# Ledger of designs, part 115: peptides against a protein of PDB entry 1EBD

Target 1, 138 residues: chain A of PDB entry 1EBD
Amino acid sequence: KASYEGKVAAEAIAGHPSAVDYVAIPAVVFSDPECASVGYFEQQAKDEGIDVIAAKFPFAANGRALALNDTDGFLKLVVRKEDGVIIGAQIIGPNASDMIAELGLAIEAGMTAEDIALTIHAHPTLGEIAMEAAEVAL

## One batch from the design tools (peptide; made by RFdiffusion4, then SolubleMPNN)

Design b2_p29_4_s2
Fold by OpenDDE base, seed 2:
Structure b2_p29_4_s2 (fold): chain B 138 residues (1-138), chain A 29 residues (1-29)
Amino acid sequence: as target 1 above (138 residues)
Amino acid sequence: MLSEEERERRLAKAKEILAEWKKEVEARR
């Protein structure tokens, strides 16, 4: 029985002036699977009139997740169509609580999906899923 | 800088959505 002991750690990253006026506050639920989010959800962006691409990549296609036999869930990037800027990310799966930090940094820095897609990630790692999801957004 | 109230509102909403998605993932196990 996966006990839903959701210890909500809201670590407020003090928003530096990002190129996107979005304060990238991470939300993490330490459960099985782990859940993490930063920035906009796809529907939130749409409700605010932002035209977005939602790029989703499954852990079932990640080499490290396969090696760990922990392939449930996905990473989703929310990318503004106009300029390719990442405005949100959600992760459900292994090590989501730590992996969200890369995307939080990307959002705060005003990075694009292309910036992440062109960043070499170590192989095999769970972190490669961010690169794969970014490639889907292109 | 977001107000503390707006920060807490956004965090609460994020947790709700994540909890729903978690249930969907767990149901597929």
Scores: peptide ipSAE 0.167, ipTM 0.697, DockQ to the pose 0.052
Fold by OpenDDE base, seed 4:
Structure b2_p29_4_s2 (fold): chain B 138 residues (1-138), chain A 29 residues (1-29)
Amino acid sequence: as target 1 above (138 residues)
Amino acid sequence: MLSEEERERRLAKAKEILAEWKKEVEARR
């Protein structure tokens, strides 16, 4: 947060208009299991009149999570129905604190669930759960 | 190895964290 706000301020001082998008700022708690969120919650999007798909995939179905014997939790994508753009994500589970960065990037870039679904992830990895959740959103 | 009960407790706590984040975001609007 602070670093991002500082960058926007520096760009403004340099004569390059920029805006702080708080939607793309991740929140993380290093609990067990870890928790992470970026962008919209499903109900938040609905309250703003955005028609969304909430696509959820469990770590219990992820090959790497099974190999680690750490299968608690899930990844949820919040996808705008009109254009398939990812506008939010929540993760409870192993490595959620690092995995949220991919989804933060996707949101900032205006990527769709299809973009993530078609992105090759290394196998087996925890990160594949983002691809699996994106496939659910299609 | 953690008991199933302890695993469920931790998962419940994680879900509470997400629920509180949601409320905080809503309260800022």
Scores: peptide ipSAE 0.373, ipTM 0.824, DockQ to the pose 0.023
Fold by OpenDDE base, seed 5:
Structure b2_p29_4_s2 (fold): chain B 138 residues (1-138), chain A 29 residues (1-29)
Amino acid sequence: as target 1 above (138 residues)
Amino acid sequence: MLSEEERERRLAKAKEILAEWKKEVEARR
């Protein structure tokens, strides 16, 4: 399920190129599950000539999501390959509307996937998914 | 620094993209 959702989301993102730079600009759609984005979508970065890694981690593998019985969706990081800087993030899943703020801060501060991977998150929390996705990007 | 008007324009566009993305994901579930 999580792998399928990740593929569907990747296809959707690839269909939405933009000529506008969205780095550090958050957006939220309140729904069930919630959706949130900040910075670049993967295809926007590619269209601007930025070589990126798309790192995904599913809520189905998150301990808190399992405990809440709310495991639909994933977090996706868009990481610039040149320097490992996080330039975008998308979340579909539990508490996405609030979780996007951490990633917005990371993008604005110019943090890398390594910075997030090395940030200790409380266990078990939904926020650990950002750390896990960052580890995937390494 | 972006103007407030430009920020709001970009935010609105980002929400549109995200809403469409959400619909596409949900339609395939």
Scores: peptide ipSAE 0.025, ipTM 0.495, DockQ to the pose 0.112
Fold by OpenDDE base, seed 1:
Structure b2_p29_4_s2 (fold): chain B 138 residues (1-138), chain A 29 residues (1-29)
Amino acid sequence: as target 1 above (138 residues)
Amino acid sequence: MLSEEERERRLAKAKEILAEWKKEVEARR
């Protein structure tokens, strides 16, 4: 049982040079459910004039989450429409604190939703939800 | 490179949004 207000960890991952600041800064709240974010939220991207797709996938549809009986929450990818580049991600749910690192790396590297969708994830894992959300963005 | 102040501002805003989403998820349990 994690505390509702858990420890907050906030670190910065250096972003790549871009015309818009897509710096991947992870924020993590170690609670139940865990909460994590990196890069843009959908509304932040829109406020900066970035046309985005917000792709959401629920843990209730993830095989590992079902097996663990821990299906609360979702993963959301924020994808730039122009080129499919991932510019943000949010996770509310099991293992969010660790899973955000994959997406932080993807953002830093300038990867697309297609790159994640084409990455084979082990089955069954919570991490597959990133692939599923990426497929939604295509 | 992002200033420390701007980094902290963005982190604070992220935490606020996450806290709201957490409450929404909890309310749906």
Scores: peptide ipSAE 0.325, ipTM 0.810, DockQ to the pose 0.053

Design b2_p29_4_s3
Fold by OpenDDE base, seed 5:
Structure b2_p29_4_s3 (fold): chain B 138 residues (1-138), chain A 29 residues (1-29)
Amino acid sequence: as target 1 above (138 residues)
Amino acid sequence: MLSEEERARRLARAKEILAEWMAEVRARR
C-alpha cells in the first residue's frame, strides 16, 4: 500500500497521469486472526449492479489450519457470474496478510474461479483454502 | 492458548473490520 501510493504520488509529481484504484489495493490488519481484503466486497458489487457469487470456505475445514490449531475465520471470493472472473476477496484467519497477495494477483490478471480451482496448491497448506473457495464458486 | 471467549471476541472484531472496510468503500462511490 504505502509503496504503491508513493509510486502514484511520484508519477503525479512528475506530471504523469496516475489514478489510484483503491479496489485493487489490498488492505490488511495484522490482528489475530489477521484480516485482509482486495477488490470488491460482495455488497459493493451488488450496489454497482454486478451479479456475483460469494464463495466462502472456512479455515476450520483446512487441514493445515487444523494442524496449527488456528481455525478461526474464512476466505471469501467475490466472483462475477457473467464470466466467472474473480473481482474481490476477503480473508479472516491465519496468514491472511500474505495469502491476499495470490488473490490480488488473480484479480489483476483477470483470472476466473476456475483458474484458481485448477491451480494445484501444496498440501497441506493454508493457501489451499483459495482453491477450495474457488471450487465453491463454480 | 486463548480462551474461547477471547477467540470469539477477536473473530468478532475481525468481522467488524471487514464490515467497516466495506462501508468505507461503499461511501466513496
Scores: peptide ipSAE 0.628, ipTM 0.915, DockQ to the pose 0.024
Fold by OpenDDE base, seed 4:
Structure b2_p29_4_s3 (fold): chain B 138 residues (1-138), chain A 29 residues (1-29)
Amino acid sequence: as target 1 above (138 residues)
Amino acid sequence: MLSEEERARRLARAKEILAEWMAEVRARR
């Protein structure tokens, strides 16, 4: 947050107008399991009148999580139905604090669930769960 | 190794964190 706001301020001072998008700022708790969120929550989107798909994939079905014996939790994508654009994501599980960055990038770039589903992730990885959740949203 | 009960408590707490975040975001509207 503070570093991002500092960049926006520096760009504005340099004559390059930009805005702080608080929706794309991640929140993380380094608990066990870890907890992370970026963008919209499902109910938040609904409160704003956005029709959404909430696609959930469990770490218990992820090959890397199984190999690590760390299978508690899930990844949830919040996808706008109109155009398939990812508008939010929540993760509970191993390495959620790092994996949330991919989804933050996707939201910032206006990417769709299809874009993530068609992105090849290394196998087996925890990050592959983003691809699996995106496939659920199709 | 954690007990099943301890794992369940930790998972529940993580879910509570997400619920709290969602509630906070919704309360700002």
Scores: peptide ipSAE 0.629, ipTM 0.915, DockQ to the pose 0.022
Fold by OpenDDE base, seed 2:
Structure b2_p29_4_s3 (fold): chain B 138 residues (1-138), chain A 29 residues (1-29)
Amino acid sequence: as target 1 above (138 residues)
Amino acid sequence: MLSEEERARRLARAKEILAEWMAEVRARR
């Protein structure tokens, strides 16, 4: 966050057109379990009149999380219902701080839940939970 | 290894963090 805001400020000073997109800026707490969020929260989207699907998948159903004996939490995708575009994500669980980056990329790129669901994730990985949550949103 | 009670507390706190973030984001509108 601070580095991104600093980069935008530096680019603006240098005469480059740049804006702070707070939707694409992740928030992370390196707790155990970790917490991460990027883009819209479900209720935030609803408050803005966006019809959303909130797709939630638990780490308890993820093969890598089971193998690590670290199964607390979930991934939630916030998907715009009209076009299936991912507009937000929240994660509580192992490696949430790194996993949020895939979802930040997806949001920035305007990707759909289908795009993530059709992306092959390595097995077994924690990252597969993004694919599983995307499948729930279909 | 954490106790079940400690895991439950940490999970609850994590959920509170997300709830707080959502509340903060909504309050900024």
Scores: peptide ipSAE 0.631, ipTM 0.917, DockQ to the pose 0.023
Fold by OpenDDE base, seed 3:
Structure b2_p29_4_s3 (fold): chain B 138 residues (1-138), chain A 29 residues (1-29)
Amino acid sequence: as target 1 above (138 residues)
Amino acid sequence: MLSEEERARRLARAKEILAEWMAEVRARR
């Protein structure tokens, strides 16, 4: 966030138009559990008239989180129902600050929940929760 | 190891942070 805002400010000072899409910019709080978000929130999408599926998966069902005894929280995907495209994600839990980057990439690339569900994640990892949440959206 | 009460408080605070972010994003529209 801060580095991106700094780049936008530098471009504006240089006389170049820079569009800041605050929806696409990730936000993170390094608490325990960590908190992260990128793209649309569910209610934000609904306010804009987007029909969405909110797919939620708990860290309590993730094998790596269980092994670490760090199972508080969840991952939520916000998926556009018309085409299955991921438009937002929220994470409360272990390693949320790093895991949000995969979902940010998926949103920027216009990927679907099916694309994430079919991506092989290493086992056992915290990252598998993205695949599990994507399967819930199918 | 954190107490159950402290874990519950931290989880609740994280959920409040997400709710605040959502409210801020909606208010910018």
Scores: peptide ipSAE 0.625, ipTM 0.914, DockQ to the pose 0.024

Design b2_p29_4_s4
Fold by OpenDDE base, seed 4:
Structure b2_p29_4_s4 (fold): chain B 138 residues (1-138), chain A 29 residues (1-29)
Amino acid sequence: as target 1 above (138 residues)
Amino acid sequence: MLSEEERARRLARAQEFLAEWAAEVAARR
């Protein structure tokens, strides 16, 4: 696939609006469980007419969460269906406040769900849930 | 500083996300 930069450059040359600058400003609530969000919510994307895939993976299926006996919550990826670009993420669960940074970086860099799914995460970690949710989006 | 409208939108989104989690908790009980 053409790099994100190559696609943005091609769209700019074609006179299309530059790929929507998804402002990846994280929001964190240090509750129990922790809540974190970056980029688009699923309903927000739909209300703006963006066709999205909402890929969800539960902490109850994560090996590290099971080992910690802390399995409440999930990670949700909001993926633009046209090109597989991640445009938003929400986490409720253990270490959500730190884990949101990976997804913030992915959104700012214009990465796809495939890019995250192909990234090797250390095993067993809570961070593997991002990879698992990305695989659901494929 | 965020506008009042932007604050209201962010609050609504946060409430929707919390409601999604609350629905899962309720379905497990």
Scores: peptide ipSAE 0.250, ipTM 0.720, DockQ to the pose 0.024
Fold by OpenDDE base, seed 2:
Structure b2_p29_4_s4 (fold): chain B 138 residues (1-138), chain A 29 residues (1-29)
Amino acid sequence: as target 1 above (138 residues)
Amino acid sequence: MLSEEERARRLARAQEFLAEWAAEVAARR
């Protein structure tokens, strides 16, 4: 957030105005477990009249999380039902601060849950949780 | 820069998400 807004401001001052898309700006809390969010929360989407699927996948079901003995938490995808487009994601768990980047990219690009589900993730990785949550949304 | 109202909404949403996790932790005990 702060760095992105600072960059946009600097670019605008330099004569290169950039849009601030607050939907695709990640928010991270470096707690234990880490928390990260990008885009819409489920209730936020509902309050705006967007019909959504909230797809959830736990770290306890991920091979890398098990191997690390760090299995607390989950990833939630917020998917628009009309077209399957990912409009939000929330993560609580190990490496949430880095994992949110893929989902931020997906939201900015207007990608679907199917696009993520069909993307081969390296095995075993925490990143596979995004793929698994996308499969739940199908 | 976000308005105070938008900051408050974001904080509330984050708190709701943390509460969802807290409920899962409580259910495991």
Scores: peptide ipSAE 0.259, ipTM 0.733, DockQ to the pose 0.031
Fold by OpenDDE base, seed 5:
Structure b2_p29_4_s4 (fold): chain B 138 residues (1-138), chain A 29 residues (1-29)
Amino acid sequence: as target 1 above (138 residues)
Amino acid sequence: MLSEEERARRLARAQEFLAEWAAEVAARR
């Protein structure tokens, strides 16, 4: 975190045109259910004048979550409408602390909701919820 | 090191997210 923030700040000072510094810094709260976030929140994006789609998918509709009897919560993708780029993600639910890593990678790489929707996730897994939320954003 | 303002913004956003979940839980009862 601190080293990455220092690098981004140094690059910004050096006058490199940062293609939108969505500093994909994850935040995790090990509550029950677990909470995780990376990038923009929906309201944060709106407050900054970014037109976004907030795509939600519930753990209650995930086959692995059902099998685990742990179906509380949802995944939310914050997708920029202009180009479908994922700019934020929030998870409340089972394994949120680990699942946020995929979405952190997606944001850092400038991936779209389509990129995630087309990524084959193993079945049945909690990770499929990222794919399902991405499909909702299309 | 994050500024106090940036920490406050992040905390507010986290609280908003938790409130969204709390509202969903309340709606199921």
Scores: peptide ipSAE 0.251, ipTM 0.721, DockQ to the pose 0.029
Fold by OpenDDE base, seed 3:
Structure b2_p29_4_s4 (fold): chain B 138 residues (1-138), chain A 29 residues (1-29)
Amino acid sequence: as target 1 above (138 residues)
Amino acid sequence: MLSEEERARRLARAQEFLAEWAAEVAARR
């Protein structure tokens, strides 16, 4: 965040075209469990009049989380109903700080829940939870 | 630079997110 804002400000001062989009800027809290977010929260989208699906999948149903005995938390996708595009994601649980990067990429690329649901994830991994949450949104 | 209002909104959203997890933990107990 701070480095990205600094780059945009430097480009603007140098007379280059610059835009700030905060939609795909991740936020991470290194707590136990870890918390990560990118894009819209469900209530934020609703407050702005965006019709959304909130698709949630628990780590307690993930094979890798069970094998690690670390099943606390969930992943939530915020999906725009009109076109199925992912506009936000939140993770509480194991490896949330690293897993949020895949979802940040998906939001920047304008990917749909279907695109993630059809992406083969290695089995068993924590990353499969993104695919499982995307399937819930279909 | 974020405005004070935008900082307050982001803090509120983070608190709501943590509260959702806290409610699930309480329901398991």
Scores: peptide ipSAE 0.226, ipTM 0.700, DockQ to the pose 0.030

Design b2_p29_5_s1 (from b2_p29_5, 10 letters changed)
Fold by OpenDDE base, seed 5:
Parts: structure tokens; sequence; C-alpha cells
Structure b2_p29_5_s1 (fold): chain B 138 residues (1-138), chain A 29 residues (1-29)
């Protein structure tokens, strides 16, 4: 957040049109396991009257996580039922702090669960879990 | 500038979102 705000401020000072748009600000806790979130939590969406699917996939079912012997946790996608658009994501587990970037991008781009499900992820990788969770949401 | 696959619904929606953001930036200038 701070880094992005600094960039926007620098552009404004330089006379370039700029605006701050806090659509998908990631939050990361570098604990063990790592925790990362972007966009809506499931309950937040429900509290705002958004009908959502919470699609969850465990690292215990991910081939790379198994190979690393680091299978604790899960990835959760918060998907708007009406149109399948991803509006939030949470990751608890290996490499969560970096993996959240894909989902932040997806939210900013207005992508659907189908978009992620149909994106080929390298095998075996931790990143495949996003694809798997997206398939659950379909 | 970010380009979108306009053959998909999500691509078109993302493009519209980007256009709206660009318009907002121009209005703020």
Amino acid sequence: as target 1 above (138 residues)
Amino acid sequence: MTYRNLDTRSGREAAAKMEARIAALRAAA
C-alpha cells in the first residue's frame, strides 16, 4: 500500500494524471504458516449482501506441497455467484505471501473463476492450488 | 496499458473497467 501510494504521489508531483484506487490491497502476515489475503473475506461479502461461493482447496492435495513436505493450510477463493467474478482470496500455507499476487491481479483484472481454472499452471507447483480452487468454484 | 482478451466476457468487463479508470484520471487532471 505505502509503496503504491508513493508512486501515485510521485506521478502527481511530476504533473501526470494519477489517482488512488484501493480495489485489491494485499495483506500479508509472515508467520509460519504464512497468511495472505486480498479483496473480500467471505463474511465481509455476505455482510454487504453479496451472494458468494467460498471455494477452498487444501495444500495437502497439492503435488508440490507434498513434495516439499509442507501441506498445512489452504487457498480460499471468494467468488460472486452472479457472474463468477473473483472478489477475494485468502491463503494460509507455503509461499502464501508470493502466491497472493496472482489473485490480486485476477481481482484487479475482473477475472472469473473460469479464467483461473482455464489458465495452465506449471506442474507440479504450489500455484496449481489457485487453479484447483477455481475449479471448485465452477 | 493493459490489453484484454475481448473474446471473453471477463475480458470485455475488464476493458470497460480500465476505460472507466482512464476517464476518471482524465477528469482529475
Scores: peptide ipSAE 0.018, ipTM 0.342, DockQ to the pose 0.056
Fold by OpenDDE base, seed 3:
Structure b2_p29_5_s1 (fold): chain B 138 residues (1-138), chain A 29 residues (1-29)
Amino acid sequence: as target 1 above (138 residues)
Amino acid sequence: MTYRNLDTRSGREAAAKMEARIAALRAAA
């Protein structure tokens, strides 16, 4: 957030029109395992009266995670029931800090769980977990 | 752009917001 605001400020100072537009701001903690989040948490959505599906898939079932012997954690998608739109995501596990970007993009673009599920992810990769969680949400 | 979520009220509202954002970004470019 601060970095983005700095960019907007720099552009304004340089005489370029700019605007701040926040939709899906990621949050990352570089712990072991890493933690990353974007958009709604499940409870936040429920508190706002949004009917959601929380689709969870564990790294213990991911082929690449198994090969790396790093299987702690999970990916969770928060999906709005009425239209299948992804409104949030949380990742605890290997490479969470980088993997959250795909889901941030999905939220920004108004994608559904089906859109992610139908996107072919390379095998075996950690990134497949997003596709697997999306399948759970269908 | 056309999105699948246009089948719902919330989807249409989201699409309208997206178009407004795109317009704002174009104006800022």
Scores: peptide ipSAE 0.007, ipTM 0.286, DockQ to the pose 0.048
Fold by OpenDDE base, seed 1:
Structure b2_p29_5_s1 (fold): chain B 138 residues (1-138), chain A 29 residues (1-29)
Amino acid sequence: as target 1 above (138 residues)
Amino acid sequence: MTYRNLDTRSGREAAAKMEARIAALRAAA
């Protein structure tokens, strides 16, 4: 965030037009397990009156997580029910800090759960959990 | 946080899409 704010400020000072969006700012806690979030939390969306589907998939059901013997946690997608657009995601588990980037991209692009579900993810990878959660949201 | 450079076509298009998305999210509330 601070890096982007600095860039925007520098561009503004230089006279370059720019736009900023705070919707898809990733937040990461490098704990064990790692925690990462982008966009809306489920309750936050509900509090704002957005009808959402919270699709959750556990790392305990992910093949790579099992192989790594690191199965604590889950991925949660917050999906707007009206059109299936992903508006938030949370990950608690292995490699959450890196995996959140895919979901940040998806949110920025206005992608749906279907878009993620139909995207081929390498097997076996931790990243497949995003696809699995997206399938839950369908 | 996302940054869009409006000096480029792609930046302008992305910014427009971003604004539309934000508006849609707010309208859905």
Scores: peptide ipSAE 0.018, ipTM 0.375, DockQ to the pose 0.047
Fold by OpenDDE base, seed 2:
Structure b2_p29_5_s1 (fold): chain B 138 residues (1-138), chain A 29 residues (1-29)
Amino acid sequence: as target 1 above (138 residues)
Amino acid sequence: MTYRNLDTRSGREAAAKMEARIAALRAAA
């Protein structure tokens, strides 16, 4: 967030037209395992009266995670029930810091769980877990 | 801050808060 806002501010100072228009800001902790979050947590959505599906898929069921012998954690999608739109995601596991970007894009674009589920992901990759979690949300 | 700098106190504090929220997520269905 700070770096992005700093970029916008720098552009403004330089005389370039710029604006901040974002829905979701990722948060990353480079621990072992990595932790990443974007958008709503499930309880936050519920507290705001949003009816959500929380779809979880474990790294232990991911082919690349198995190959890496790094299977701790999971990916969780927070999906609005009324229209299937992804409004949040949390990842605990290998490469969470990079994997969160796909879900940040999905949230910003107003994509649904179906959009992710129907997107072909390379096999075997850690990124497949997003597709798998999206399928759970259907 | 999007990325937590664990070399700073503020970064560690922010990380701890995030971990607490994630721990709650782990406990949830």
Scores: peptide ipSAE 0.013, ipTM 0.286, DockQ to the pose 0.027

Design b2_p29_5_s2 (from b2_p29_5, 10 letters changed)
Fold by OpenDDE base, seed 5:
Structure b2_p29_5_s2 (fold): chain B 138 residues (1-138), chain A 29 residues (1-29)
Amino acid sequence: as target 1 above (138 residues)
Amino acid sequence: MTYRNLHTRSGRAAAEALERLIAARAAAA
């Protein structure tokens, strides 16, 4: 957030007007396991009257997580039922702090669960869990 | 409610596509 705002400010100073209009700001807690979030939590969406699907997939079912013996936690996608657009994501588990970037990109681009589900993810990887969670949302 | 980053090519493309869909729906209604 701060980096992006700085860029916008720099562009404005340079005579190139720009606007801060990002939608999703990632939040990361570097705990063990790591926690990361971007966009809406399920309850936040519901409180705002958005009908959502919360698609959850556990790291215990992820091949790379098993290989690493680090299977605590899950990935959750918050998907708007109306059109399948991803509006939020939470990750608790290995590499959550980095994995949240894919989902932040997806949210900012207005991508759907189907978009992620149909994107080939390398096997076996932790990131593959995003695809699995997306499939749950379908 | 729709989420788009209008600073990116993909975000703008998605926004434009949505606008077209909304317009088409309105025209068909």
Scores: peptide ipSAE 0.019, ipTM 0.380, DockQ to the pose 0.124; fails the geometry check
Fold by OpenDDE base, seed 3:
Structure b2_p29_5_s2 (fold): chain B 138 residues (1-138), chain A 29 residues (1-29)
Amino acid sequence: as target 1 above (138 residues)
Amino acid sequence: MTYRNLHTRSGRAAAEALERLIAARAAAA
């Protein structure tokens, strides 16, 4: 947060258009299992009156997670119902700290669940879980 | 949700759209 705010301030001073936007700033806890989040939590969206779909997919159903014998947790996408745009994501499980970056990018790009669902993810990989969760949201 | 991250193309587009909406509402009032 502090690093991002510093960059925004520097760009503003330099005359570049910038604004503070905390929506897509990731939060990571390097625990076992790892926890990562970006954008809205489901309840936050509901509290703001946003109608959302919370699409969840468990690591227990992910081929790579099974092969690694590390199947605790899930990935959750928070998707705005009106247009399918991804506005948040949470991951609890293996490699969550790195996997959250894909979803942060998706939010910043204004991508939909369909965009991720139609993006081929290598099989079997942990990252494939993002595609699976996106399909749940369709 | 008010997306206004001016570091991205989507953020700038959303900010511009929001400003247009605000202006339109003000004009209609």
Scores: peptide ipSAE 0.020, ipTM 0.398, DockQ to the pose 0.057
Fold by OpenDDE base, seed 4:
Structure b2_p29_5_s2 (fold): chain B 138 residues (1-138), chain A 29 residues (1-29)
Amino acid sequence: as target 1 above (138 residues)
Amino acid sequence: MTYRNLHTRSGRAAAEALERLIAARAAAA
């Protein structure tokens, strides 16, 4: 957020039109395991009256995580039931800080769980867990 | 948290859908 605001300020000073408009701001805690979030938490959505599916997939079932012997945690997608659009994501586990970017993009672009599920993810990778969680939401 | 990007087609569509869901939930209460 601060970095983005810095870019906006720099562009404004340079005479380029820029605006701050936040949609899906990632939050990361570089703990062990790492924690990352973008968009709605499940409870936040429910509190606002949004009907959602919380699709969760554990790293314990991810091939790369198993190979790395780092299987704690999970990825959770918060999917709007009406149309399958992803409105939030949380990751607790290996490489969460980087993996959250894919989901931030998905949310920003209004992608559905189906879009992610049908996107080929390299095997074996930690990133496959996004596809797996998306399949759970279907 | 508010999921709205009114600068893009997808954002506007998402905002409208969100409003429909909120309204539907309120009506059911």
Scores: peptide ipSAE 0.019, ipTM 0.441, DockQ to the pose 0.032
Fold by OpenDDE base, seed 2:
Structure b2_p29_5_s2 (fold): chain B 138 residues (1-138), chain A 29 residues (1-29)
Amino acid sequence: as target 1 above (138 residues)
Amino acid sequence: MTYRNLHTRSGRAAAEALERLIAARAAAA
């Protein structure tokens, strides 16, 4: 966020039109396990009156996580029931800081859980957990 | 709520489509 805001400010100073207009700005904590979030938390959505599905899938059930012997945590998708659009995601686990990028893209593009569920993810990868969580949300 | 990124081609296209819809509704009222 700060880095992107810096770019916008620099562009403005240079005389180029620019604005920060992201819907989904990622937040990352580089702890062990890593934590990453983008968009709505489940409770935030509920507090705003948005009817959501919170779909959770554990790293302990992911083949790559098992192979890496790093299986703590989970991925959670927050999906709006009205249209299946993903409006938030939280990841606690290995490589969460990088994995959040796919979900940020999905939210910005207005993608649904079905879009991710039907996207082929390489096997075995940590990224498959996004697909698995999306399937839970269907 | 509609999600979009105005820095992308698809995001701008979606915004333009929404604006056309709003304008059409206003004109039909």
Scores: peptide ipSAE 0.019, ipTM 0.366, DockQ to the pose 0.088

